# Ledger of designs, part 355: peptides against a protein of PDB entry 5EIB

Target 1, 366 residues: chain A of PDB entry 5EIB
Amino acid sequence: VDLEPGTMDSVRSGPFGQIFRPDNFVFGQSGAGNNWAKGHYTEGAELVDSVLDVVRKESESCDCLQGFQLTHSLGGGTGSGMGTLLISKIREEYPDRIMNTFSVMPSPKVSDTVVEPYNATLSVHQLVENTDETYCIDNEALYDICFRTLKLTTPTYGDLNHLVSATMSGVTTCLRFPGQLNADLRKLAVNMVPFPRLHFFMPGFAPLTSRGSQQYRALTVPELTQQMFDSKNMMAACDPRHGRYLTVAAIFRGRMSMKEVDEQMLNVQNKNSSYFVEWIPNNVKTAVCDIPPRGLKMSATFIGNSTAIQELFKRISEQFTAMFRRKAFLHWYTGEGMDEMEFTEAESNMNDLVSEYQQYQDATAD
Target 2, 366 residues: chain A of PDB entry 5EIB as posed
Amino acid sequence: VDLEPGTMDSVRSGPFGQIFRPDNFVFGQSGAGNNWAKGHYTEGAELVDSVLDVVRKESESCDCLQGFQLTHSLGGGTGSGMGTLLISKIREEYPDRIMNTFSVMPSPKVSDTVVEPYNATLSVHQLVENTDETYSIDNEALYDICFRTLKLTTPTYGDLNHLVSATMSGVTTCLRFPGQLNADLRKLAVNMVPFPRLHFFMPGFAPLTSRGSQQYRALTVPELTQQMFDSKNMMAACDPRHGRYLTVAAIFRGRMSMKEVDEQMLNVQNKNSSYFVEWIPNNVKTAVCDIPPRGLKMSATFIGNSTAIQELFKRISEQFTAMFRRKAFLHWYTGEGMDEMEFTEAESNMNDLVSEYQQYQDATAD

## One batch from the design tools (peptide; made by RFdiffusion4, then SolubleMPNN)

Design b2_p30_6_s2 (from b2_p30_6, 15 letters changed)
Fold by OpenDDE base, seed 5:
Structure b2_p30_6_s2 (fold): chain B 366 residues (1-366), chain A 30 residues (1-30)
Amino acid sequence: as target 1 above (366 residues)
Amino acid sequence: MVKPWDPAVAEANREALAAEYEATRDEMKY
């Protein structure tokens, strides 16, 4: 789905364009102009019914519909505005189904859009209420991985999207292969989300290795386990050491000893015990899939529900507040039929979310 | 391409984009 036709042509002409049904390409003509309100109230509102018709048709073809997965950017108008409109409409029609998102968070260091703090804040407000599970993928973290870890001198969106794809492949492993820990979206929610509003995940991937060092790196279970808990391997720009893990899932892929995995996972929990909440029993879950990812002998994917994710929301909130206090560009949103009150409500709800994460971070200090 | 992490370049680009947005604000409504 897009509000611009040119992006759809790029997907269709791409190496995987043929995996999608032609009739499932729904697109507008005018774009969202990086405006959440255009995506949510005008251009996106005109297109949403056509998307819902496709969603219904695909849902009816499912033997057992678990839920929906949306991949979108929170910085742009289409992914943010129309994406959250679509989530709301799907939630209304399918209230008993899981809503899962892969949400790309904007970063000023990687951005070409001034109004991203508005688009992101307005989106987070919708995601808090209308999603059950959200993977937070931060463009700042992705860029830092590309530049510092992968040693790419000039990272491209292609390089960032490669990391996104690896992460998405990792976290969906349990859904794609039988006999895994989190075999369905609902079971993932039960294991990962102890409090309904605190459903924002910090994903991580190992190994992250530069092209020049790949040939010299031995992939071992201890090294994967250590890297998976390293802040440098997180796809969200927050330090897990500044918060506490509510829940963790670790997904190992490749031929390895389950016993060795369990031993290393116990060791890393014991070593990092100060970074876990003590009041959630059995809050670390481990899965092993014998099928490695393409091009790797083994990998580990991390899913963390951490109170450190508040650093990401605080960063967005600070940028939002700096613009909103000046009423900068506000007339672009109100001119699309949006109320100025929705900005204040979105800011308030995001600050409440930060306060909730902080409360649960501190509740283990007594 | 992802813009280089030069804070000065990032700020200059943000200022340039802000100025462009202010100049084109009325065109983005239609």
Scores: peptide ipSAE 0.006, ipTM 0.355, DockQ to the pose 0.055
Fold by OpenDDE base, seed 2:
Structure b2_p30_6_s2 (fold): chain B 366 residues (1-366), chain A 30 residues (1-30)
Amino acid sequence: as target 1 above (366 residues)
Amino acid sequence: MVKPWDPAVAEANREALAAEYEATRDEMKY
């Protein structure tokens, strides 16, 4: 789905374009112009019914519909505005299905789009209310990984998207291969989301290897376990050491000893016990899939529900507030039918979410 | 059949997406 035809033509002409049905390409003509309001109230609102018709058709073809997975950017107008409209409409029609998102957070290091803080804040407001599970993929973190860890002097969108694809492949492993922990979206939500509003996940991936690093370095289970808990391997721009993990899932892929994995997972928890809440018992879940990712002998994917994610929302909130106080570009949104109150409500809800994470960070076992 | 992931194809796609982004980045500023 896109509000621009060119993006759909790029996907269709791409190496995987043939995996999608032609009728499942739904696109507009005008684009969103990086405006959330165009995506949500005007251009996106004109297209949403056509998308819902496709969603219904594909949902009816499912043997067992667990829920929906959206991948979108929160910085642009289409992914943010139309994406959140689509989430709302799907939630209205399928209230008993899981809504899962991969939400790409904007960064000034990657994009010069001045209005990204508005689009992100307005989107986060919708995600708090209408999603059950949200993977936070932060362009800031992806850029920093590419630059610092991968030693890329000029990270490209292709380099960022490679990290995103590896992460998405990792977190969906349990859904794609039978006999695993979190084999369905609802079980994942039960294991990862102790409080309904606190459903924002920090993903991480190991190994992160530079192009010049020997692709065939024999990784060990201890090395993978240590790397996936490293803040430098997190795909969200927050430091886990500044918060506490509410819940964690670790997904190992490749041929390895389950006993060794369990021993290393226990060791890393004990070593990092100060970074976990003590009042949620058995809050770390581990899965092992014998099927490695392509090009790797083994990998580990991390899913963290951490109170440190508040750093990401604080960064967006600070940028939002600095613009909104000046009413900078606000007329672009109000001209599409938005009220200034919607901005204030979105800011308030995101600040409430930050406060909730802080409250649970400071909570002690009685 | 989903074509097996080819590292060379993935690299070429990264380069193409980078070039497309550089070309469209100036268009997205408006």
Scores: peptide ipSAE 0.000, ipTM 0.238, DockQ to the pose 0.032
Fold by OpenDDE base, seed 1:
Structure b2_p30_6_s2 (fold): chain B 366 residues (1-366), chain A 30 residues (1-30)
Amino acid sequence: as target 1 above (366 residues)
Amino acid sequence: MVKPWDPAVAEANREALAAEYEATRDEMKY
């Protein structure tokens, strides 16, 4: 789904364009112009029914519909505005189904769009209310991984998207292979989301190895475990050491010893015990799938629900506040039928979310 | 072609757009 036809043409002409049904390409003629309000109230609202018709048709063809997975950006107009409209409409029609998102957070370092703080804040407001699980993917974190860890001198969106794809493949492993922990989206939510509003996840992936080193590195369970918990390998631009993990899931893939995995997972928890809340029992879940990802002997995917994610929301909120106090570009949103009050409500809800994370960070077992 | 991303270009573009906004905002007040 997109408001711009060129994106759909790129997907269709891509190496995997034939995986999608032609009728499942729903697109507009006029993009959102990086305006959330265009995506949510005008251009996106005109297209949403056509998308819902496809969603219904595909849902009816499912033997067992668990829920929905949306991949979108929060900085743009289509992914943010229309994406959150679509989430809302799907939630209204399928209230008992899990809503999962892979949400690309705007980063100041990566942004070419001045209004991204508005689009992101308005989107997060919708995600807090209408999603059950949101994987926070920050383009800054992805860039830093590409540059620092992968030793790419000039990271491309292709390199960033490769990390996203590896992570998406990792977190969905339990859904795709039988007999795993979190075998359905609801079990993932139950294990990962102790508080309904605190459903924003920090994803990570291992191994992250430079192209020049890949051929020579033996992959081991200790190395995967160590790398998976390293702050430098988080795909959200926050440091887990500045907060506490509420819950963690680790998904190992490949032929490895379950005993060795359990030992290494216990060791990393013990070593990092100060970075976990003590009042949530059994808050680390581990799965092992014997089937490695393509091109790797083994991998590990990390899902962290950490109070450190508040750093991401604080950065967005600070940028939002700086623009909103100046009433910068507000006429672009109000001109599409949006009320200025919706900005204040979205800012408030994001600040409340930050406060909730801080409260649970500071909470003791007493 | 996957557009190479340059943080320095992105920052310069934000600064330019911020400056343009400030300049145009002051012009619209009069």
Scores: peptide ipSAE 0.014, ipTM 0.305, DockQ to the pose 0.032
Fold by OpenDDE base, seed 4:
Structure b2_p30_6_s2 (fold): chain B 366 residues (1-366), chain A 30 residues (1-30)
Amino acid sequence: as target 1 above (366 residues)
Amino acid sequence: MVKPWDPAVAEANREALAAEYEATRDEMKY
């Protein structure tokens, strides 16, 4: 789905464009112009029914519909505005289904779109209420991985999208290969989300490899386990050491000893015990899939529900507040039918979420 | 017991944000 035809043509002409049904390409003629309100109330609202018709058709063809997965960007107008409209409409029609998102967080390091803090804040407000599971894929973290870790002097969207693809492949492993832990979206939610509003995940991947750097380092289970808990491997620009893990899932891929995985996972939990909440028992889950990713002998994917994710929301909130106090560009949103109150409500709900994470971070077992 | 989310803290944050917004709005009117 897109409000611009050119992006859809790129997907259709791509090496995997033929895996999608032609009728499942829904697109507009006029983009959202990086405006959430245009994506949510005008251009996106004109297209949403056509998307819902496709969603219904595909849902009816499912033997067992677990839920929905949306991949979108929160900095643009289409992914943010129309994406959150779609989430809301799908939630209204399918209230008993899991809503899962891969939400790409904006960063001034990656994009010069001045209104990204507005689009992100308005989107987060919707995601808090209408999603069950949200993977926070932060363009700042992706950029920093490419620049600092992968030594790419000029990271491209292709480099960032490679990390996104590796992460998405990792977190969906249990869904694609039956008989694993978290084999369905509902079990993932039960294991990862102890509190309904606190459903924002920090993903991580090991080994980090750039496109073209086919140095397939043969990693060991200890090296994978250490790397997946390293803050430098997180796809969200938060330091887990500044918070506490509520829950963790680790997904190993490749032929390895389950015993060695369990030993290393116990060791890393014990070593990092101060960074876990003590009042959620058995809050670390481990899965092992014998099928490695293409080109790797083994990998590990991390999913963390950490109170440190508040650093990401604080960053967006600070940028939002600095613009909103000046009423900068508000006329672009109000001209599409938004009220200033919707901005204040979105900011308030995001600050509430930050406060909730902080309260659970500071909570001790009495 | 785990301390649950405190609605009073959330409300106090909303009130503080509203007050800050109102104060900034009034400063911009003069």
Scores: peptide ipSAE 0.005, ipTM 0.277, DockQ to the pose 0.026

Design b2_p30_6_s3 (from b2_p30_6, 18 letters changed)
Fold by OpenDDE base, seed 3:
Parts: structure tokens; sequence; C-alpha cells
Structure b2_p30_6_s3 (fold): chain B 366 residues (1-366), chain A 30 residues (1-30)
């Protein structure tokens, strides 16, 4: 789905374009112009019914519909505005189904789109209310991984999207292979989300290796475990050492000893015990899938529900507040039928979310 | 030690869930 046709043509002409049904390509003509309100109230609202018809058709064809997965950017108008409209409409029609998102957070290091803080804040407001699970994929973290870890001098959107794809493949492993931990979206939510509003995850992936170092890097369970918990491997631009993990899931892929995985997972928890809440029992879940990812002997994917995610929301909130106090660009949003009150509501809800994460960070076992 | 998942039981449960959801969808059409 896009408000521009060019993205659909790129997907259709791509190496996997033939795996998608031609009738499942829904697109507009005018785009959102990086405006959330245009995506949510005008251009996106005109297209949403056509998307919902496809969603219904595909949902009816499912033997057992678990839920929905959306991949979108929160910086652009289509992914943010129309994406959150679509989430809302799907939630209204399918209230008992899991809503899962891969939400790409904007960064001024990657994009010069001045209104990204508005689009992100307005999107986060919708995601708090209408999603069950949100993987926060921060363009800043992706850029930093590409530059610092992968040693890419000039990271491209292709390089960033490769990390996103690896992460998505990792976190969905348990859904795609039978007999795994978190074998359905609902079990994942139950295991990962102890508090309904606190459903924002920091994903991580291992191995992250520069092209020049690939041949020299051993792929061992200890190394994967260590890298997976390294702050530099987090796909969200927050330091887990500045917060506490509420819950963690680790998904290992490849032929490895389950005993060795359990031992290394215990060791890393013990080593990092100060970064976990003590009052949530059994808050670390581990899965092993014998099928490695393509091109790797083994991998590990991390899912963290951490109070440190508030650093990401604080960054967006600070940028939002600095623009909103100046009433900068508001007329672009209000001109599309958006109320100025929605900015204040979205800011408030995001600040409340930050406060909730801080409360649970500071909570002690009585 | 995660017990090996009984794949036959997993498939049977998946089928039973699919049948339950199919029956719920039929009731919503009326």
Amino acid sequence: as target 1 above (366 residues)
Amino acid sequence: MVKPVDMEKAKANEKALAEKYAAEREKARY
C-alpha cells in the first residue's frame, strides 16, 4: 500500500514482485507530501476502503487469522498518517486480532523532513491505543549500526532496510516454524507485554559483521548471546543500561546446543541482572530454531521491552515541543481537516507513556 | 528443557482452532 504509485512499481519489478497478488497492490496518485494529516484525513482516507477490501479478502482466506502485521515509517505522511488510519480501521473491524507493527522511527541523521516530529508524535499516539506489539526500529540506530559496526562509510536506505529485513525475519521466526516459543502473535504479546500500554520493543540482531570481518568472525552461541545484549546492536536508539528490561525474548536460529543456549542466556542475565526488573518472574524467554537464516550458520534476534525506550520517545517529544511551541507548519495539518487539539492530545499521551515507563523503571519489589 | 513439541498435537490444535473460527464466521453471517 502506498499513496504514490512508484513504490508499488519498484516492488512489482523487484526479485520478489511475483509473490504478491496483483490485486493486493493498492496505491494512490497524489502522495501524502510527508504530512500525517494528508495520510490520515484526506488522501489516505480516500484510499483506506480499497485497502480494507483487500484486508477482508485476505483475512477470509486465512484458516486461522492470528492478527495483522504492518511495516511503516513514522516520519513520512503515508506510513504515519495512512498507516495509523489503517491500524485504527482494522482494529475496529477485528478487535480480537493482534495488531503488530514494525514502526520505523525518524532521525534527523537520515532525513531532512522537518515535520517528522509531528508525524512521529501523531503516529505514536495512535500506536499506543491501537497496537498490541510495536517493534521500534530507529533510523538513527540503523544508521549508527551501518556506520560504526558494519563500517559503511555512506549508509544507504538499502543498507538500513537490510537490517530491518534481518530483524523482521528474526522476530517472525517463531511464527513461521511450528513448535517454537511464541508460536503465535497472542502468545508473544502475553509473554512480552506485562502492561497493555507498554508494548514498544527494542529489537536487536546478531551477528552484525562488517564485510571485511565476516571471514574472521566465529559464529558461536556465546558471541551471539553477547552481541544480542550489546547496546550497539539495538535497532532502537536507546541505551538499555539507562533503563530496565521488563521482558526479553531471544530467538536463536541454526544448529546449536539448546543446553549451550540456556547456559549462555543464564550467564548474560546474571551478568546484566541490574538491567532487569526483579518483580517480573520468568521475564526472559528463549527460542531455538534449527533452521538458520539464509547465508548464515546461526543468528540470534533480540526483543526487549525496556523502560529505556523512553529515550526514543523523549527525543521525539523534545523535537515536537520545539516545533509546536512555534506553531511551525501547523497550517499544513489543519488545512487537511486535522484539529490543533490532536497535537496536544498526542503530545500528552506520549509524555504519559514516558512517565509510565519511568514509574516501572523506579518500581522496587515491595 | 523445553519438551519437544508434539507436532501431531500442534497440527490437531491448529485444525480445531481453524474449525472454531470458521464456525464463528458462519454465525456472524446470520
Scores: peptide ipSAE 0.000, ipTM 0.207, DockQ to the pose 0.010
Fold by OpenDDE base, seed 4:
Structure b2_p30_6_s3 (fold): chain B 366 residues (1-366), chain A 30 residues (1-30)
Amino acid sequence: as target 1 above (366 residues)
Amino acid sequence: MVKPVDMEKAKANEKALAEKYAAEREKARY
């Protein structure tokens, strides 16, 4: 789905474009122009019914519908505005199905789009209420990984999207291969979400290696385990040491000893015990899939529900507040049918979410 | 300066959160 045809043509002409049905390509003629309100109330609202018709058709073809997965950017107008409209409409029609998102958070290091803080804040407000699971993929963190860890002097959108794809492939491993932990979306939500509003995940991936170092790197279970808990391998620009883990899932891929995985996972929990809440029993889950990812002997994917995720929301809130106090660009949103009150409500709800995470962080004895 | 954590208040809060968590887990099973 897109409000611009050019993105759909790129997907259709791509190496995997043939895996999608031609009738499942829904697109507009006029883009959202990086405006959430165009995506949510005007251009996106004109297209949403056509998307819902496709969603219904595909849902009826499923023997067992678990839920929905959306991948979108929160900085643009289409992914943010139309994406959150679509989430709301699907939630209204399928209230008993899991809503899962891969939400790409904006960064000034990656995009010069001035209104991204508005689009992100308005989106987060919708995601808090209408999603069950949200993987926070932060362009700030992706850029920093590309530059610092991968040693890319000038990270491209292609380099960032490669990390996104690796992460998405990692976290969906248990859904794609039978007999694993979290084999369904509901079981993942039950294991990872202790309280309904606290469903924002910090993903991580290992190994992250520069092209020049790939040939010389041994991949071991201890190294994977240490790297996936390293803040430098997090796909969200938050330091887990500034918060506490509510829940963790680790997904190992490749031929390895389950005993060695369990030993290393116990060691990393014990070493980092101060960074876990003690009042959630069995809050670390481990899965091993014998099938490695393409081009790797083994990998580990991390899913963290941490109170440190508030650092991401604080960054967006600070940027939002600095613009909103000046009433900068508000007329672009209000001209599409938004009320100025919707900005205040979205800011308030995101600040409440930050306060909730902080409360759970402060409740544990140091 | 991080204020010294009131350990009694922290333990009381932790217990209340454990009870709150247990209550939410009971709802999530239905």
Scores: peptide ipSAE 0.266, ipTM 0.752, DockQ to the pose 0.011
Fold by OpenDDE base, seed 1:
Formats: C-alpha cells, sequence, structure tokens
Structure b2_p30_6_s3 (fold): chain B 366 residues (1-366), chain A 30 residues (1-30)
C-alpha cells in the first residue's frame, strides 16, 4: 500500500515483485507529502476502504488468521498517517487478532525532513493504543551500524533496508518454521509484553553483514551470543546498559548445539544480571531453528523489551517539543482537518510511556 | 540523559513489582 504509484512500480519491478498478488497492490495518486495529517485524514482516508477490502479478502482466505503485520516508516506521511489509520481500522474490525508492526523510526542522520518528529510522535500515540507488538527499527541505529560496524563511508537506504530485512527475517523465524518457541504472534506477545502499553521492542541481529559483502565468517555460538547482546548491534538507538530488560527473546538459526546455546545464554544473563529485572520470572526465552538464513551458516536475532527504549522516545519527544513550542509547520497539519489538540495528546501519551518505562526501571510500584 | 538504574530502589520494590506483574498476568488470562 502506498499513496504514491511510483513506489508500487518499484516493488513490482523488483527482484521479488512476482511474490505479491497484483490485486493486492493498492495505491493512491497523490502522496502524503511527509504530512501525517494527509495520510490520516485526507489522502489516506480516501484509500483506506480499498485497503480494508483487500485485507478482508486475504483474511477470509486464511486457514488460521493469527493477526496482522504492518511495516511502515514513522517519518513519512503515508507510513505514519495512513499506516496508523489502517492499524486503527483493522483493530476495530479484528479486535481479537494480534497487531504487530515493524516501525521505522526517523533520524536526522538519515533524512532532512523537518516534520519527521511530528509524524513520529503522532504515530507513536496511535501505536501505544492500537498495537500489541511494535519492533522499533531506528534509522539512527541502522546508520550507526552501517557506518561504525560495517564501515560503510556513506550508508545508503539499500544498506539500511538490508539490516531491516535481516532483522524482520530473524524475528519472524519462529512464525515461519514449526515447533519453535513463540511459534505464533499471541505467544510472542504473552512472552514479551509484561504490561499492555510496554510493547515496544529493540531488535538486534548477528552477524551484521553488508549487502553483497557475503563475508561467510562462521561465527560460533559464543560470538553470536555476545554480539546480539552488544548495544552496537541493536537496531534501536538506545543503550541497554542505561535500562533494564523486562523480557528478552533470542532466536538462533543454523545447525548448532542447543546445549551450547543454553550455556551461552545463561552465561550472558549472569554476566549482565544487573540489566535484567528479577521480578519477571523466566523473562529470557531462547529458540533454535536448524534452518539457517540464506547466505549464513548461523545467525542470532535478539528481541528486547527494555526500559532503555525510553531513550528513543525521549529523542523524538525533544525534537517534537522544540518544533511544537514554535508552532512550526502546524498549519500544514491543521489545514488537512487535524486539531492542534491531537499534537498535545500525542506528546502527553508518549511522555506517559517514557514515565512508565522509567517507573519499571527504578522498580517503583507507584 | 536517562538516569542510571537505581539498583537499591529497584531491589527494594521487586516484591511489589512481582505482585503487580502477577496481577496483570492473571488479568491477561481472562
Amino acid sequence: as target 1 above (366 residues)
Amino acid sequence: MVKPVDMEKAKANEKALAEKYAAEREKARY
């Protein structure tokens, strides 16, 4: 789904364009112009019913509908505005199904789009209320991985999207291969979400490989385990050492000893025990899938629910507040039928979320 | 800047949080 037809043509002409059903391409004629309100109230609102018709048709064709997965950018107008509208409408129609998102967080290091803090804040407000699971894929972290770890002098969207794709493939491993831990979206939510609003995850991946470099370094289980807990391997720009893990899932892929995985996972927990909450029983889950990812012998994917995720939301909130205090660009949103009050509500709800994470970090029961 | 984890405060309230978690997990089962 997109408000711009040219993006759909790029997907269709891409190396995997034939995987998508032609009838499932829904697109507008006028893009959101990086305006959340255009995506949510005008251009996106005109298209949403056509998307819902496709969603219904595909849902009826499912033998067992677990839920929905949305991939969207929070910096743009379509992914943020129309994406959150679609989430709301799907939640209204399918209240008993899991809503999962891969939400790409904006960064000034990646985009010069001045209104990204508005689009992100307005989106986070909707995600807090209408999603069950949100993977925070932060363009800040992706850029830093590409630059520092992959030693790419000028990271491209292709390099960032490769990390996103590897991460998405990793976190969905248990859903795609039978007999795994977290084999369904509901079980993942039960294991990862201790409190309903605290459903924002920091993903991580090991080994980190650039597109086309195919450095077949056979990583060992100890190296994978160490790398996936390294803050430099997190796809969200927060330091886990500044918070505490509420819950963790680790997904290993490839032919390895489950015993060795369990030993290494226990060792990393014991070494980092200060960074885990003790009041959530069995808060670390490990899965091993014998099927490696394409082009790797072994990988590990990390899913962390950490109170350190508040660093990401604080960054967005600080940028939002700096713009909103100046009333910068507000007329672009209000001119699309949005109320100025919705900005204040979204800011408040995101600040409340930050406060909730801080309370659990400090183990305040209040 | 995120405040460093107050480990003393964290340990003092672990029981209350365990109870809060247990209560929330009971609600999520119904």
Scores: peptide ipSAE 0.269, ipTM 0.774, DockQ to the pose 0.011
Fold by OpenDDE base, seed 2:
Structure b2_p30_6_s3 (fold): chain B 366 residues (1-366), chain A 30 residues (1-30)
Amino acid sequence: as target 1 above (366 residues)
Amino acid sequence: MVKPVDMEKAKANEKALAEKYAAEREKARY
């Protein structure tokens, strides 16, 4: 789905364009112009019914519909505005299905789009209310991984998208291969989300490798375990050491000893015990899939529900507040039918979410 | 206005999650 036809043509002409049915390409003509309100109230609202018709058709073809997975950017107008409209409409029609998102957070290091803080804040407000699980993929973190860890002097969207695809492949491993922990979206939600509003995940991946890196070092289980808990391997720009993990899932892929994995996972928890909440018993889950990712002998994917994710939301909130106090570009949104109150409500809800994470961080067992 | 966290409900949910996870781990070993 896109509000611009050229994006769909790029997907269709791409190496995987043939895996999608032609009728499942739904697109507009005008685009959203990086405006959430165009995506949500005007251009996106005109297209949403055509998307819902496809969603219904594909849902009816499912033997067992668990839920929906949306991949979208929160910086643009289409992914943010139309994406959150689509989430709302799907939630209304399928209230008992899991809503899962891969939400790409904007960064000034990656895009010069001035209004990204508005689009992100308005989107986070919708995600808090209408999603069950949200993987926070932060362009800030992806850029920093590419630049600092992968030593890429000029990270490209291809480099960022490689990290995103590796992470998405990792977190969906248990859904795609039978006999695993978290084999369905509802079990994942139950295991990862202790509190309904605190459903934002910090993903991480090990080993971090560039597309051109020929030297796949055969990592050991101890090295994978250590790397996936390293803040430098997190796909969200927050430091886990500044918060506490509410819940963790670790997904190992490749031929390895389950006993060795359990021993290393216990060791890393004990070594980092100060970064876990003590009041959530057995809050770390481990899965092992014998099927490695393509090109690797083994990998580990991390899913963290951490109170440190508040750093990501604080960064967006600070940028939002600095623009909104000046009423900068506000007329572009109000001209599409938005009220100024919707901005204030979205800011308030995101600040409430930050305060909720902080409260759980400071909570003791006593 | 930040709604106060219901810590009793929190602890109850955690216990239920822990029990459910223990039961799932036991099933995943077979």
Scores: peptide ipSAE 0.023, ipTM 0.528, DockQ to the pose 0.011

